# Ledger of designs, part 45: peptides against a protein of PDB entry 5KEZ

Target 1, 320 residues: chain A of PDB entry 5KEZ
Amino acid sequence: NVAIYNPFRPWWERYQPVSYKLCTRSGNEDEFRNMVTRCNNVGVRIYVDAVINHMCGNAVSAGTSSTCGSYFNPGSRDFPAVPYSGWDFNDGKCKTGSGDIENYNDATQVRDCRLTGLLDLALEKDYVRSKIAEYMNHLIDIGVAGFRLDASKHMWPGDIKAILDKLHNLNSNWFPAGSKPFIYQEVIDLGGEPIKSSDYFGNGRVTEFKYGAKLGTVIRKWNGEKMSYLKNWGEGWGFVPSDRALVFVDNHDNQRGHGAGGASILTFWDARLYKMAVGFMLAHPYGFTRVMSSYRWPRQFQNGNDVNDWVGPPNNNGVI

## One batch from the design tools (peptide; aimed at target 1 D309)

Design b2_p20_1_s1 (made by RFdiffusion4, then SolubleMPNN; from b2_p20_1, 13 letters changed)
Fold by OpenDDE base, seed 3:
Order: sequence, then C-alpha cells, then structure tokens
Structure b2_p20_1_s1 (fold): chain B 320 residues (1-320), chain A 20 residues (1-20)
Amino acid sequence: as target 1 above (320 residues)
Amino acid sequence: TYNQKLYEYYKSRLLPAFAA
C-alpha cells in the first residue's frame, strides 16, 4: 500500500493499495506465512481484510512511496506491480463531474464512481477479477480461513460473486477437504439508501452496523431505551437474518466516529459500558460475533472531531 | 442520509493521502 508520511503512517494507509504483495508495515510474506502457520497449528484461524474495490487515491503522487517499494502512478492508473493500467478502472463508466461518488442514493454512482477519490477498479473485467482472485488464492494457499471484503457496498454483488467463484478451497493441511473460505462483506446499511445488505447475502455474511449502533443506544439508556427491550434482539429489531449477520460493538472506523450513530457506538474509551455491550453480544446467539482489539491514541478534539483519529497502532518508526 | 454522512465521515480520513 501507499506509505503515508503526512500524517505519519496512519492506520488508513492500509486501505490504499498499490499492489497485492504481502509486504507491509506489518511484515513481509515469509513472516506472514509463518504467523498463519503458527496460528493454524493451535486452532487460531486468520481472516484477511481484503481491499479489492479500489487502489490508492487518484491524487497521490506517483513514485515508489509504498510499503514494498513498488512503483505506482495514480494519475495514469499505472500499477505495474499487479499489473493494472488505465483500462482496468471505471473512470469512463462513472458519470459524475468529479469522478467521485456524489449521491449515495444513486446505486450506480456508489458502485462505479470513486469512493472519496480512491481509484475504482473495473470489477466487471475478467482480467481484474482474475488478478484479485490470484491475490486471494495466494492467501488461501498460505492457509488463511477467509476474508473481510472491504467496501463491498461499492462493488456489484455479481462482480464479487465472480471473484469468489474463482477461489480455491481452503488449505487441507488445516481445514477439511472442500472447505470454502469464510466471507463477510463490509456493507454499511443503516436504511434509507437503495443499496441493501440483502443484495449481498448470496456472497456470504454481511456486517450488521445496526447492531452496534442500536446496542450502544440501549446500553447508554438513550431515548428511554431499556435493556428489557432487547428481548427480541436480532431479527426482531429489523436486523438481517442471523445466519447472514456479522456483528460487532465497534470497529476501527466507527470507534472514531461522532454525532448520531458515531456517538452511540461504545468503545474501550467507555470501558464499563463497553464491557457490558461486548458481554451481551457474546452471550446472545444472534449473528457471528467479532470482538474488537484496539489501542489508545492521543485524542485531540477540535470542533467535536478528533484530529488524531488517523493514529495507527503502536509502532517502531512506522513498523509494527 | 444518516448512512451516507456516517460512511463519508469514516472514509474521509483517507483524504489526507490525496494531498501529497
């Protein structure tokens, strides 16, 4: 991915890929392989956050400022380490003036235009699908158990399916023969927009963001909410079917949020309430649970916004 | 919408990378 130095190595640089090389601030491919092996050998499975909707930002300077030193040129859509070229992006398909998503009520913009400037891959192309599948299959062959698909809302479900159909079975050294990778898709569906979580049920589980938002409201006792109202928690609260839901109290994004939904999200900053919420989540049968492991950073609020929300995990000069 | 505002806030932190 792009190596960002201003601010200094933020967490979100990971979501601006320039190659599919397993070479990042977390380590190299050999170290990753070693970690996966050691984890699998003790029954700990690895699920990779796969960024496959896009490459880095369109305005990032060309060069070799990347975690693996690979050259890239966003301006010309040149990512030779893949390789991708100008033919592999949706620049001509997006019809907005900016090239970015401008209206989230327009599903075609959401899928075909750039997410906040991130170069949008042409996932309808078999070449692009194959490059992504090769990346994911390499990980599968190493021994990962599945994937979180980042920014799934911004990909056509059919394109995702086409990629998933190219995936290998899991490594039989640790998984039963014929096992399929576990897939969950990041889809932020809080209602009111045309793209729905149900659009993605066919590909695997989806993130249920209503879960953390509503649970936070209840635990905080906002708006007269009571714990007793959780008697029909799950589908009874309008959430997706349990067998399609991946649930969580917070994630790396919404723990940095503010305002309506952001403010309701419980995080380790509110330790007691957070433990209550996580405990409830783990005790309740609804959905597939995910527990957040985070870190403290020097929060600095200006006009209600944490100007240091970019701060990544503790590191040694940018290297974990 | 609520969803749009929330999502854009979360993803807007990526913008600093575009300035360099």
Scores: peptide ipSAE 0.122, ipTM 0.769, DockQ to the pose 0.555
OpenDDE base, seeds 1, 2, 4, 5: peptide ipSAE 0.058, 0.078, 0.081, 0.079; ipTM 0.730, 0.751, 0.748, 0.749; seeds 2, 5 fail the geometry check

Design b2_p20_1_s2 (made by RFdiffusion4, then SolubleMPNN; from b2_p20_1, 14 letters changed)
Fold by OpenDDE base, seed 1:
Structure b2_p20_1_s2 (fold): chain B 320 residues (1-320), chain A 20 residues (1-20)
Amino acid sequence: as target 1 above (320 residues)
Amino acid sequence: TENGKLYEYYKSRLLPAFAA
């Protein structure tokens, strides 16, 4: 991914890929392979946060300022390490003046335009689908068990399906023959927009963002909410079907957020309430549960916003 | 929409990278 130095190596630089090389501040491919093997050998499975909707920002300077030193040129849409070129992006398909998503009520914009400047891949093209599938299949061959598909809301469900149809069965060294990768898709659906979580049910599970938001409200006792109201927790609260839901109290985004959805989110910063929420989540049968493992950073609030929400995880291995 | 605004907030932190 792009190496960002201002601010210094933020967490979100990982979501600006310039190649599909397994070479970041998290480690190199050999180290990753070693981890996957060690984990699989003791029954711990690995899923990968796969950033396949886009490459890096359109205004990032060309060069080799990346975690693995690969050259890239956002201006010309040149990512030779893949390789991608100008033919592999939705620049000509997006109809907005800026090239970015301008109206989230327009599903076409949401899926064909750039998410906050991130170069939007043309997932309709078989070439692009194949390059992504090759990346994911390489990970499957290493021994991963599945994937979180980042920014799935911004990809057409059919394009996702086309990619998934190219995936191999899981590595038979650790998984039964014919096993398929576990797929869950990040879709932020709190209602009110044309794109719905149900659009993606055919591809796998979907993140249920209502879960953490509503649970936070209940645990915080906002608006007269009571724990007893959780008797019909799950589908009874308007959530997606349990077998399609991936649930969580917080994630890396909303633990840093504010506003409508973020204000109620419980995090480790509210330790007691957070433990209650996580405990409830783990005890309740609804959905597939995910527990967050995060880190502390030097929060600095200005006008109600943490100006240091960019701070990445601690790193002392000397790898850039 | 509310969803869009929230999501844009989450991802807006990527914008500073464009100035680098």
Scores: peptide ipSAE 0.040, ipTM 0.704, DockQ to the pose 0.632
OpenDDE base, seeds 2, 3, 4, 5: peptide ipSAE 0.034, 0.036, 0.033, 0.036; ipTM 0.712, 0.700, 0.696, 0.687

Design b2_p20_1_s3 (made by RFdiffusion4, then SolubleMPNN; from b2_p20_1, 14 letters changed)
Fold by OpenDDE base, seed 3:
Structure b2_p20_1_s3 (fold): chain B 320 residues (1-320), chain A 20 residues (1-20)
Amino acid sequence: as target 1 above (320 residues)
Amino acid sequence: TYNGKLEAYYKSRLLPAFAA
């Protein structure tokens, strides 16, 4: 991915890929392979956050400022380490003036235009699908158990399916023969927009963002909410079917929120309430649970916003 | 400077919707 130095090595640089090489601030491919092996040998499975909707931001300077040293040129859509070129992006398909998503009520924009400047891959192309599948299959062959598909809302479900159909079975050294990778898709569906979580049920589980949001309001006793109202928690609250839901109290994005929506999310900053929420989540049968492991950073609020919400985990000059 | 997903995507638009 891009190595960002202003601000200094933020957490979100991980979501600006320039190659599918397994060289990041976390380590190299050999170290990753070693980790996966050691984890699998003790029954701990690895699921990779796969960033396949886009490459890096269109405004990032060309060069070799990347975690694996690969050259890239966002301006010309040149990612030779893949390789991708201008033919592999949706620049000509997006009809907005900026090239970015401007109207989230337009499903076509949401999927064909750039997410906040991130170069949008043409996932309709078999070449692009194949390059992504090769990346994911390499990980599968290493021994990962599945994937979180980042920014799935911004990909056509059919394109995702086409990629998934190219995937290998899991490594039989650790998984039963014929096992398929576990897939969960990050889809932010809080209602009011045309793209729905149900659009993605056919590909695997989806993130249920209503879960943490609503649980936060209940635990915080906002607006007269009571714990007793959780008697029909899950589908009774309008959430997706349990067998399609991946649930969580917070994630790396929404734990950095603010205002009405952000404030409802419980995090380690609110230790007591957070433990209550996580405990409830783990005890309740609804959905497939995910527990967040985060870190403290030097929060500095200016005009209601944490100016340090970019801060990544404890590191040594960017190396974790 | 270029900001990540949170600044432009989640923080300003999506997070407020959690209260809905």
Scores: peptide ipSAE 0.045, ipTM 0.714, DockQ to the pose 0.063
OpenDDE base, seeds 1, 2, 4, 5: peptide ipSAE 0.031, 0.035, 0.031, 0.034; ipTM 0.687, 0.695, 0.688, 0.675

Design b2_p20_1_s4 (made by RFdiffusion4, then SolubleMPNN; from b2_p20_1, 12 letters changed)
Fold by OpenDDE base, seed 5:
Structure b2_p20_1_s4 (fold): chain B 320 residues (1-320), chain A 20 residues (1-20)
Amino acid sequence: as target 1 above (320 residues)
Amino acid sequence: TFGGKLNAYYKSRLLPAFAA
């Protein structure tokens, strides 16, 4: 991914890929293989956060300022380490003046335009699908058990399916022969927009962002809500079917007050309430559960916003 | 801050709905 120095190595640089090389602040490919092997050998499975909707931001300077030194040029859409070129992006398909998503009530913009400047891959092209599948298959061959598909809301479900149809069975050294990768898709659906979580049920599980938002409201006792109201928690609260749901109290975005859930989201900053919420989540049968592991950073609020929400995990001069 | 992956629209639209 791109190496960003202003601000200094933010967490979100990881979501700006310039290649599919396994060479990042977390380590190199050999170290990753070693970790996956050791985890698998003790029954811990690895699921990769796969960023396949886009490459890096359109405004990032061209050069070799990346975690593995790969050259890239956002201006010309040149990513030779893949390789991608201008033919592999949706620039011509997006009809907005800025090239970015401007109206989230327009599903076509949401899927075909850039997410906050991130160069949007033309996932309708078999070439692009194949390059992504090759990346994911490489990970499968290493021994990962499945994937979180980042920014799935911004990809056409059919394009995702086409990629998934190219995936290998899981590595037989650790998984039964014929095992398929576990897939869950990040889709933010709190209602009021045309894209629905149900659009993606055919590809795997989806994130249920209403879960953390509503649970936070209940635990905080907002609007007179009571714990006793959780008697019909799950589908009874209008959530997606349990067998399609991946549930969580918080994620890295809304932990920072960004995106779905707002101020209702409970985090480790609210230690006691957070423990209650996580405990309830783990005890309740609804959905497939995900527990957040994070870190503290020096929060500084200005006009209700944390100006240090970019701060990444503890590191030694950028090295994790 | 709406750099990198973060979506300014998500924050502006969705946070108010759950702010209170």
Scores: peptide ipSAE 0.051, ipTM 0.718, DockQ to the pose 0.079
OpenDDE base, seeds 1, 2, 3, 4: peptide ipSAE 0.035, 0.043, 0.034, 0.040; ipTM 0.697, 0.716, 0.704, 0.711

Design b2_p20_2 (made by RFdiffusion4)
Pose (drawn by RFdiffusion4):
Structure b2_p20_2 (pose): chain A 320 residues (1-320), chain P 20 residues (1-20)
Amino acid sequence: as target 1 above (320 residues)
Amino acid sequence: AAAYDAARAALFARYAALNA
């Protein structure tokens, strides 16, 4: 991923890929393989956050400011470490004047245009699908059990299916024969938009962002909500079917207060209420549960938004 | 830096609209 130095090494630089080499601030390929083997050998699975909708920002300076020193040039669309060229991006397919996503009532541009200027991969091309599949198969053979598909709303459900069609079964040393990767797709669907999370049920589960937003408001007793109203919690509140939901109280993004749910999302900062919300979630049968594990940062709210929400993990001059 | 500031503002505006 791009090594971003202004601001200093933000957590979200990891969502701007430069290549598919397993080489990050978290460690190299040897350390990654070692982790996956050790965890599988004690029965704990690894799920990978797959960033496959885009490479890095179109305005990022060319050079080798990358976590493995790989060269890249966003202006010329050259990512030779993969390799990707200008033929591999959606510049000619997007119809907005800016080339970015401008209107979320237009389902097409949400898919074909750049998300906040991030170079949008042409996922309809077999070559691009193959390079992504090669990356995910490398992970599957190492022994990962599934994937979080980042920014799934900005990918066509069919393109996702075409990539998944190319995946190996899970490593037969640890998983039964014919086992398939667990897929959960990150789609923020609070209603009122043309894209529905149900459009993605063919590919795997989806993140149910309504879950934590509603639970936070209820536990905080905001907007007239009471815990007694949770008697019919689940699809009775308009959530996706339980067998398609990955649920959580907060995630790494919206714990910073700017996300789906804003200030209602309970976090470790609100520890007393947060424990209650996590407890309710873990006790209730709805969904497959994910628990957040975080790091502290110097929160500094100005106008209800944290100007330090970009701060990366604890580090000494960028070393985690 | 300025590109990232703009991108962050756009994202925040998007969430404001989404939550509304």

Design b2_p20_2_s1 (made by RFdiffusion4, then SolubleMPNN; from b2_p20_2, 12 letters changed)
Fold by OpenDDE base, seed 5:
Structure b2_p20_2_s1 (fold): chain B 320 residues (1-320), chain A 20 residues (1-20)
Amino acid sequence: as target 1 above (320 residues)
Amino acid sequence: SSALEEARKKLLEYYKKLNA
């Protein structure tokens, strides 16, 4: 991915890929393979956060400032390490003036335009699908068990399906022959927009963001909510079907939205309430559960916003 | 819920977009 130095190596640089090489601040491919093997050998399965909707920001300077040293040129859409070229992006398909998503009530914009300047891959192209599938298959062959698909809301469900249809069975060294990768898709659907979580049920599970939001209000006793109201927790609260839901109390994004419209979300910053929420989540049968493991950073709030919300995981002058 | 969604969008705009 791109190496960002202002701010200094933020967490979100990880979501600006320039290649599908397995060399990042987390380690190289050999180290990753070693980790996957060690985890699998003790029954811990690995699910990769796959960034396949886009490459890096369109305004990033060309060069070799990337975690693997690969050259890239966002201006010309040149990513030779893949390789991608200008024909592999949705620049011509997006009809907004900026090239970015401008209206989230326009599903076409949401899927065909750039997410905050991130170069939007033309996932309708078989070439692009194949390059992504090769990346994911390499991971499958290493021994991962499945994937979180980042920014799934911004991809057409059919394009996702086309990629998934190209995937190998899981590595038979650790999984039964014929096993398929576990897929869950990040889709933010809190209502009010045309894109729905149900659009993606055919590809795998989806994130249920209503879960953490509503649970937070209940445990915080906001709006008169009571724990007794959780009697019909799950589908009874308007959530997606349990067998399609991946549930969580918080994630890295809405954890950083605390106090800025996302105040209901419980995080480790509110330790007591957070433990209550996580305990409830793990005890309740609804959905497939995910527990967050995060870190502290020096929060500084200005006008309700943490100016240090970019801070990545603990590191020593950029070295993790 | 709507407020959370808007906050999420704002966060994305801040985090993933290269600052000018």
Scores: peptide ipSAE 0.060, ipTM 0.739, DockQ to the pose 0.069
OpenDDE base, seeds 1, 2, 3, 4: peptide ipSAE 0.055, 0.023, 0.026, 0.024; ipTM 0.715, 0.534, 0.417, 0.451

Design b2_p20_2_s2 (made by RFdiffusion4, then SolubleMPNN; from b2_p20_2, 10 letters changed)
Fold by OpenDDE base, seed 2:
Structure b2_p20_2_s2 (fold): chain B 320 residues (1-320), chain A 20 residues (1-20)
Amino acid sequence: as target 1 above (320 residues)
Amino acid sequence: AEALKKAREKLLAYYKKLNA
């Protein structure tokens, strides 16, 4: 991915890929392979956060400032380490003046235009699908158990399906023969937009963002909410079907959220309430649960915003 | 729900876009 130095190596640089090389601040491919093997040998499975909707931002300077030293040129859409070229992006399909998503009520913009300037891959092309599948299959062959698909809302479900159809069975050294990778898709569906979580049910599970938001309001006793109302927690609260839901109290994004709407989310910063929420989530039979493992950072609020919300995990001068 | 949605969009804009 792109190496960002101002601010110094933020967490979000990981979501700006320039290649599919397993070479990042966390280590090289051999180290990753070793970790996967050791984890699998004791029954711990690995699920990769796969960034396949886009490459890096269009405004990033060309060069070799990347975690594996690969050259890239956002301006010319040149990513030779893949390789991708200008033919592999949706620049010509997006009809907005800026090239970015401007209207989230336009599903076509949401899928075909750039997410906050991130170069949008043409996932309709078999070439692009195959490059992504090769990346994911390499991980499967190493021994990962599945994937979180980042920014799934911004990909056509059919394109995702086409990629998934190219995937290998899981490595039989650790998984039963014929096992399929576990797929969960990050889709932010809080209502009011044309894109729905149900559009993605055919590909695997989806993130249920209403879960943490609503649970937070109940635990905080906002709006007269009572714990007794959680008796029908799940589908009874308008959430997606349990067998399609990936649920969580917080994630890395909304853990950094502040102000209206985000204020309900419980995090480790409110330890007592957070433990209550996580305990309830683990005890209640709804969805596939995900527990957050995070870290403290030196928060500094200015005008309601944490100016240090870019801070990534503890590291040694940029190396994790 | 709408407020939460808008907040997340703003966060995405901040984190995923290279800021000046």
Scores: peptide ipSAE 0.069, ipTM 0.758, DockQ to the pose 0.070
OpenDDE base, seeds 1, 3, 4, 5: peptide ipSAE 0.058, 0.039, 0.067, 0.031; ipTM 0.755, 0.693, 0.757, 0.678; seeds 1, 3 fail the geometry check

Design b2_p20_2_s3 (made by RFdiffusion4, then SolubleMPNN; from b2_p20_2, 8 letters changed)
Fold by OpenDDE base, seed 4:
Structure b2_p20_2_s3 (fold): chain B 320 residues (1-320), chain A 20 residues (1-20)
Amino acid sequence: as target 1 above (320 residues)
Amino acid sequence: ADALAAARAKLLAYYKKLNA
């Protein structure tokens, strides 16, 4: 991914890929392979946060400022380490003046335009699909168990399916023969927009963001909510079917929202309430659960916003 | 309610930031 130095190596630089090489602040491919092996050997499975919707931001300076040293040129859409070129992005498909998503009520914009300037890959192209599949298959062959598909809301479900159809079975050294990768898709569907989580059920599980939001209101006792109202928690609260849901109390994004999590979202900053929420989540059968492992950072609030929401995990001069 | 939910969703998406 691109190496960002202003601010200094933010967490979100990981979501600006310039290649599919496994060289990051966390280590190189050999180290990753070693980690996967060691984890698999003790029954711990690895799921990769796969950033396949986009490459880096369009305004990032061209050069070799990347974690693996690969050259890239956002201005010309040149990512030779893949390789991608101008033919592999949705620049011409996006009809907005800025090239960015301007109206989230326009599903076409949401999927064909740039997410906050991130160069949007043309996932309709078999070439692009294949490059992504190659990346994911390499990881599968290393021994990962599946993927979180980042920014799935911004990809056409059919394009995702096309990629998934190219994926290998899981590595039989650790998984039963014929096993398929576990797929969960990040889809932010809190209602009010045309893109729905249900659009993605065919590809795998989806993130149920209503879960953390609603659970937060209940535990915070907002709007007269009571714990007893959780009697029909799950589908009864309008959430996606349990077998399609990946649930969580918070994630890295909403943990950093307005008011340190955004409204009702509970985080480790609210330790007692958070423990209640996580405990409830783990005890309740609804959905596939994900527990957040986060970290403290030096929050600095200005006008209600944490100006240090970019701060990544504890590191040694940029190296994790 | 829907408007607020949509706003939150957009905010969350914004954290995939562009930087020069």
Scores: peptide ipSAE 0.062, ipTM 0.747, DockQ to the pose 0.060
OpenDDE base, seeds 1, 2, 3, 5: peptide ipSAE 0.041, 0.028, 0.030, 0.056; ipTM 0.727, 0.689, 0.690, 0.743; seed 5 fails the geometry check

Design b2_p20_2_s4 (made by RFdiffusion4, then SolubleMPNN; from b2_p20_2, 11 letters changed)
Fold by OpenDDE base, seed 2:
Structure b2_p20_2_s4 (fold): chain B 320 residues (1-320), chain A 20 residues (1-20)
Amino acid sequence: as target 1 above (320 residues)
Amino acid sequence: SAALEKARKKLLEYYKKLNA
């Protein structure tokens, strides 16, 4: 991914890929392979956060400022480490003036245009699908158990399916022969937009963002909400079917929503209420649960927004 | 370089809608 130094190595640089090399601040490929092996050997499975919708931002300077030193040129859509070229992006397909998503009520824009400047891959192309599948298959062969598909809302479900159809079975050294990778898709569906979580059920589980948002309001007792209302928690609250849901109290994105409109989300900053929410989630039989492991950072609020919401995990001058 | 940061802030806008 791109190496960002202003601000200094933010967490979100990880989501701006320039290659599919397993070479990041977390380590090299050998170290990753070693970690996966050690985890699998003690029954801990690894699920990779796969960024396959896009490459880095269109405004990032060309060069070799990346975690693996690979050259890239966003301006010319040149990512030779893959390789990708201008033919592999949706620039000509997106019809907005800016090239970015301008109207989230237009499903075509949401999927064919750039997410806030992130170069949007042409996932309709078999070449692009194959490059992504190759990346994911390499991880599968190493021994990962599955994937979180980042920004799935911005990919056509059929394109995702086409990629998934190219995937290998899981590594038989640790998984039963014929096992398929576990797939869960990040889809932000809080209602009111044309793209629905149900559009993606055919590919695997989906994130249920209503879960943490609504649970937060209830536990905080906002607007007269009561814990007793959680009796029919799950499908009864309009959430996706349990067997399609991946649920969580908070994630890295909405954990940074303090003062920025995501105030309902419970986080470790409100330890007591957070523990209540996590405990409830783990006790209630709805969805596949995910527990957050995070870190503190020096929050500084200006005009209701944390200006340090970019801060990544604890590190020593960029080294994790 | 800050494109993703802006995208993440868009997520926060979704929660604003829900909490409104």
Scores: peptide ipSAE 0.040, ipTM 0.711, DockQ to the pose 0.315
OpenDDE base, seeds 1, 3, 4, 5: peptide ipSAE 0.035, 0.016, 0.013, 0.025; ipTM 0.713, 0.418, 0.417, 0.671; seed 1 fails the geometry check

Design b2_p20_3 (made by RFdiffusion4)
Pose (drawn by RFdiffusion4):
Structure b2_p20_3 (pose): chain A 320 residues (1-320), chain P 20 residues (1-20)
Amino acid sequence: as target 1 above (320 residues)
Amino acid sequence: STFSQNYNNYWKAKFDATYA
């Protein structure tokens, strides 16, 4: 991914890919393979956060400011370490004047245009689908059990299916024959938008962002909500079917208060209420549960938004 | 305005400042 130095090494630089080499601030390919093997050998599975909707920001300076030293040039769309060229992006397909996503009532541009200027991969091309599949198959053979598909709302459900069609079965040393990767797609669907999370049920599960937003408001006793109202918690509150939901109280994004749910999301900063919300979630049968494990940063709210929400993991001059 | 629109605007402004 791009090594971003202003601000200094933000957590979200990891969502701007430069290549598919397994080389990050978390470690190299040897350390990654070692982790996956050791965890599988004690029965704990690894799920990978797959950033496949885009490469890095179109305004990022060319050069080798990358976590492996790979060269890249966003202005010329050259990502030779993959390789990707200008033919591999949606510049000619997007219809907005800016080339960015401008209107979320238009399902087409949400898919074909740049998300906040991030170079949008042409996922309809077999070559691009193959390069992504090659990356995910490399991970599957190492032994990962599934994927979180980042920014799934900004990919066509069919393009996702075309990529998944190319995946190997899970490593037969650890998983039964014919096992398929666990897929959960990150789609923020609070209603009121043309894209529905149900559009993605053919591919795997979806993140149910309504879950934590509603639970936070309820536990905080905001907006007239009471815990007694949780008697019919689940699809009774308009959530996706339980067998398609990945649920959580907070995630790495919306724990910073700017996300789906804003200030209602309970986090480790609200430890007493947070424990209660996690407890309710873990005790209730709805959904497959994910628990957050975080790091502290110097929160600094100005106008209800944290100006330090970008701060990366604890580090010494960028080394984690 | 939709949630996603607002969310996007937030990030667009942040990235514009970052790459400026």

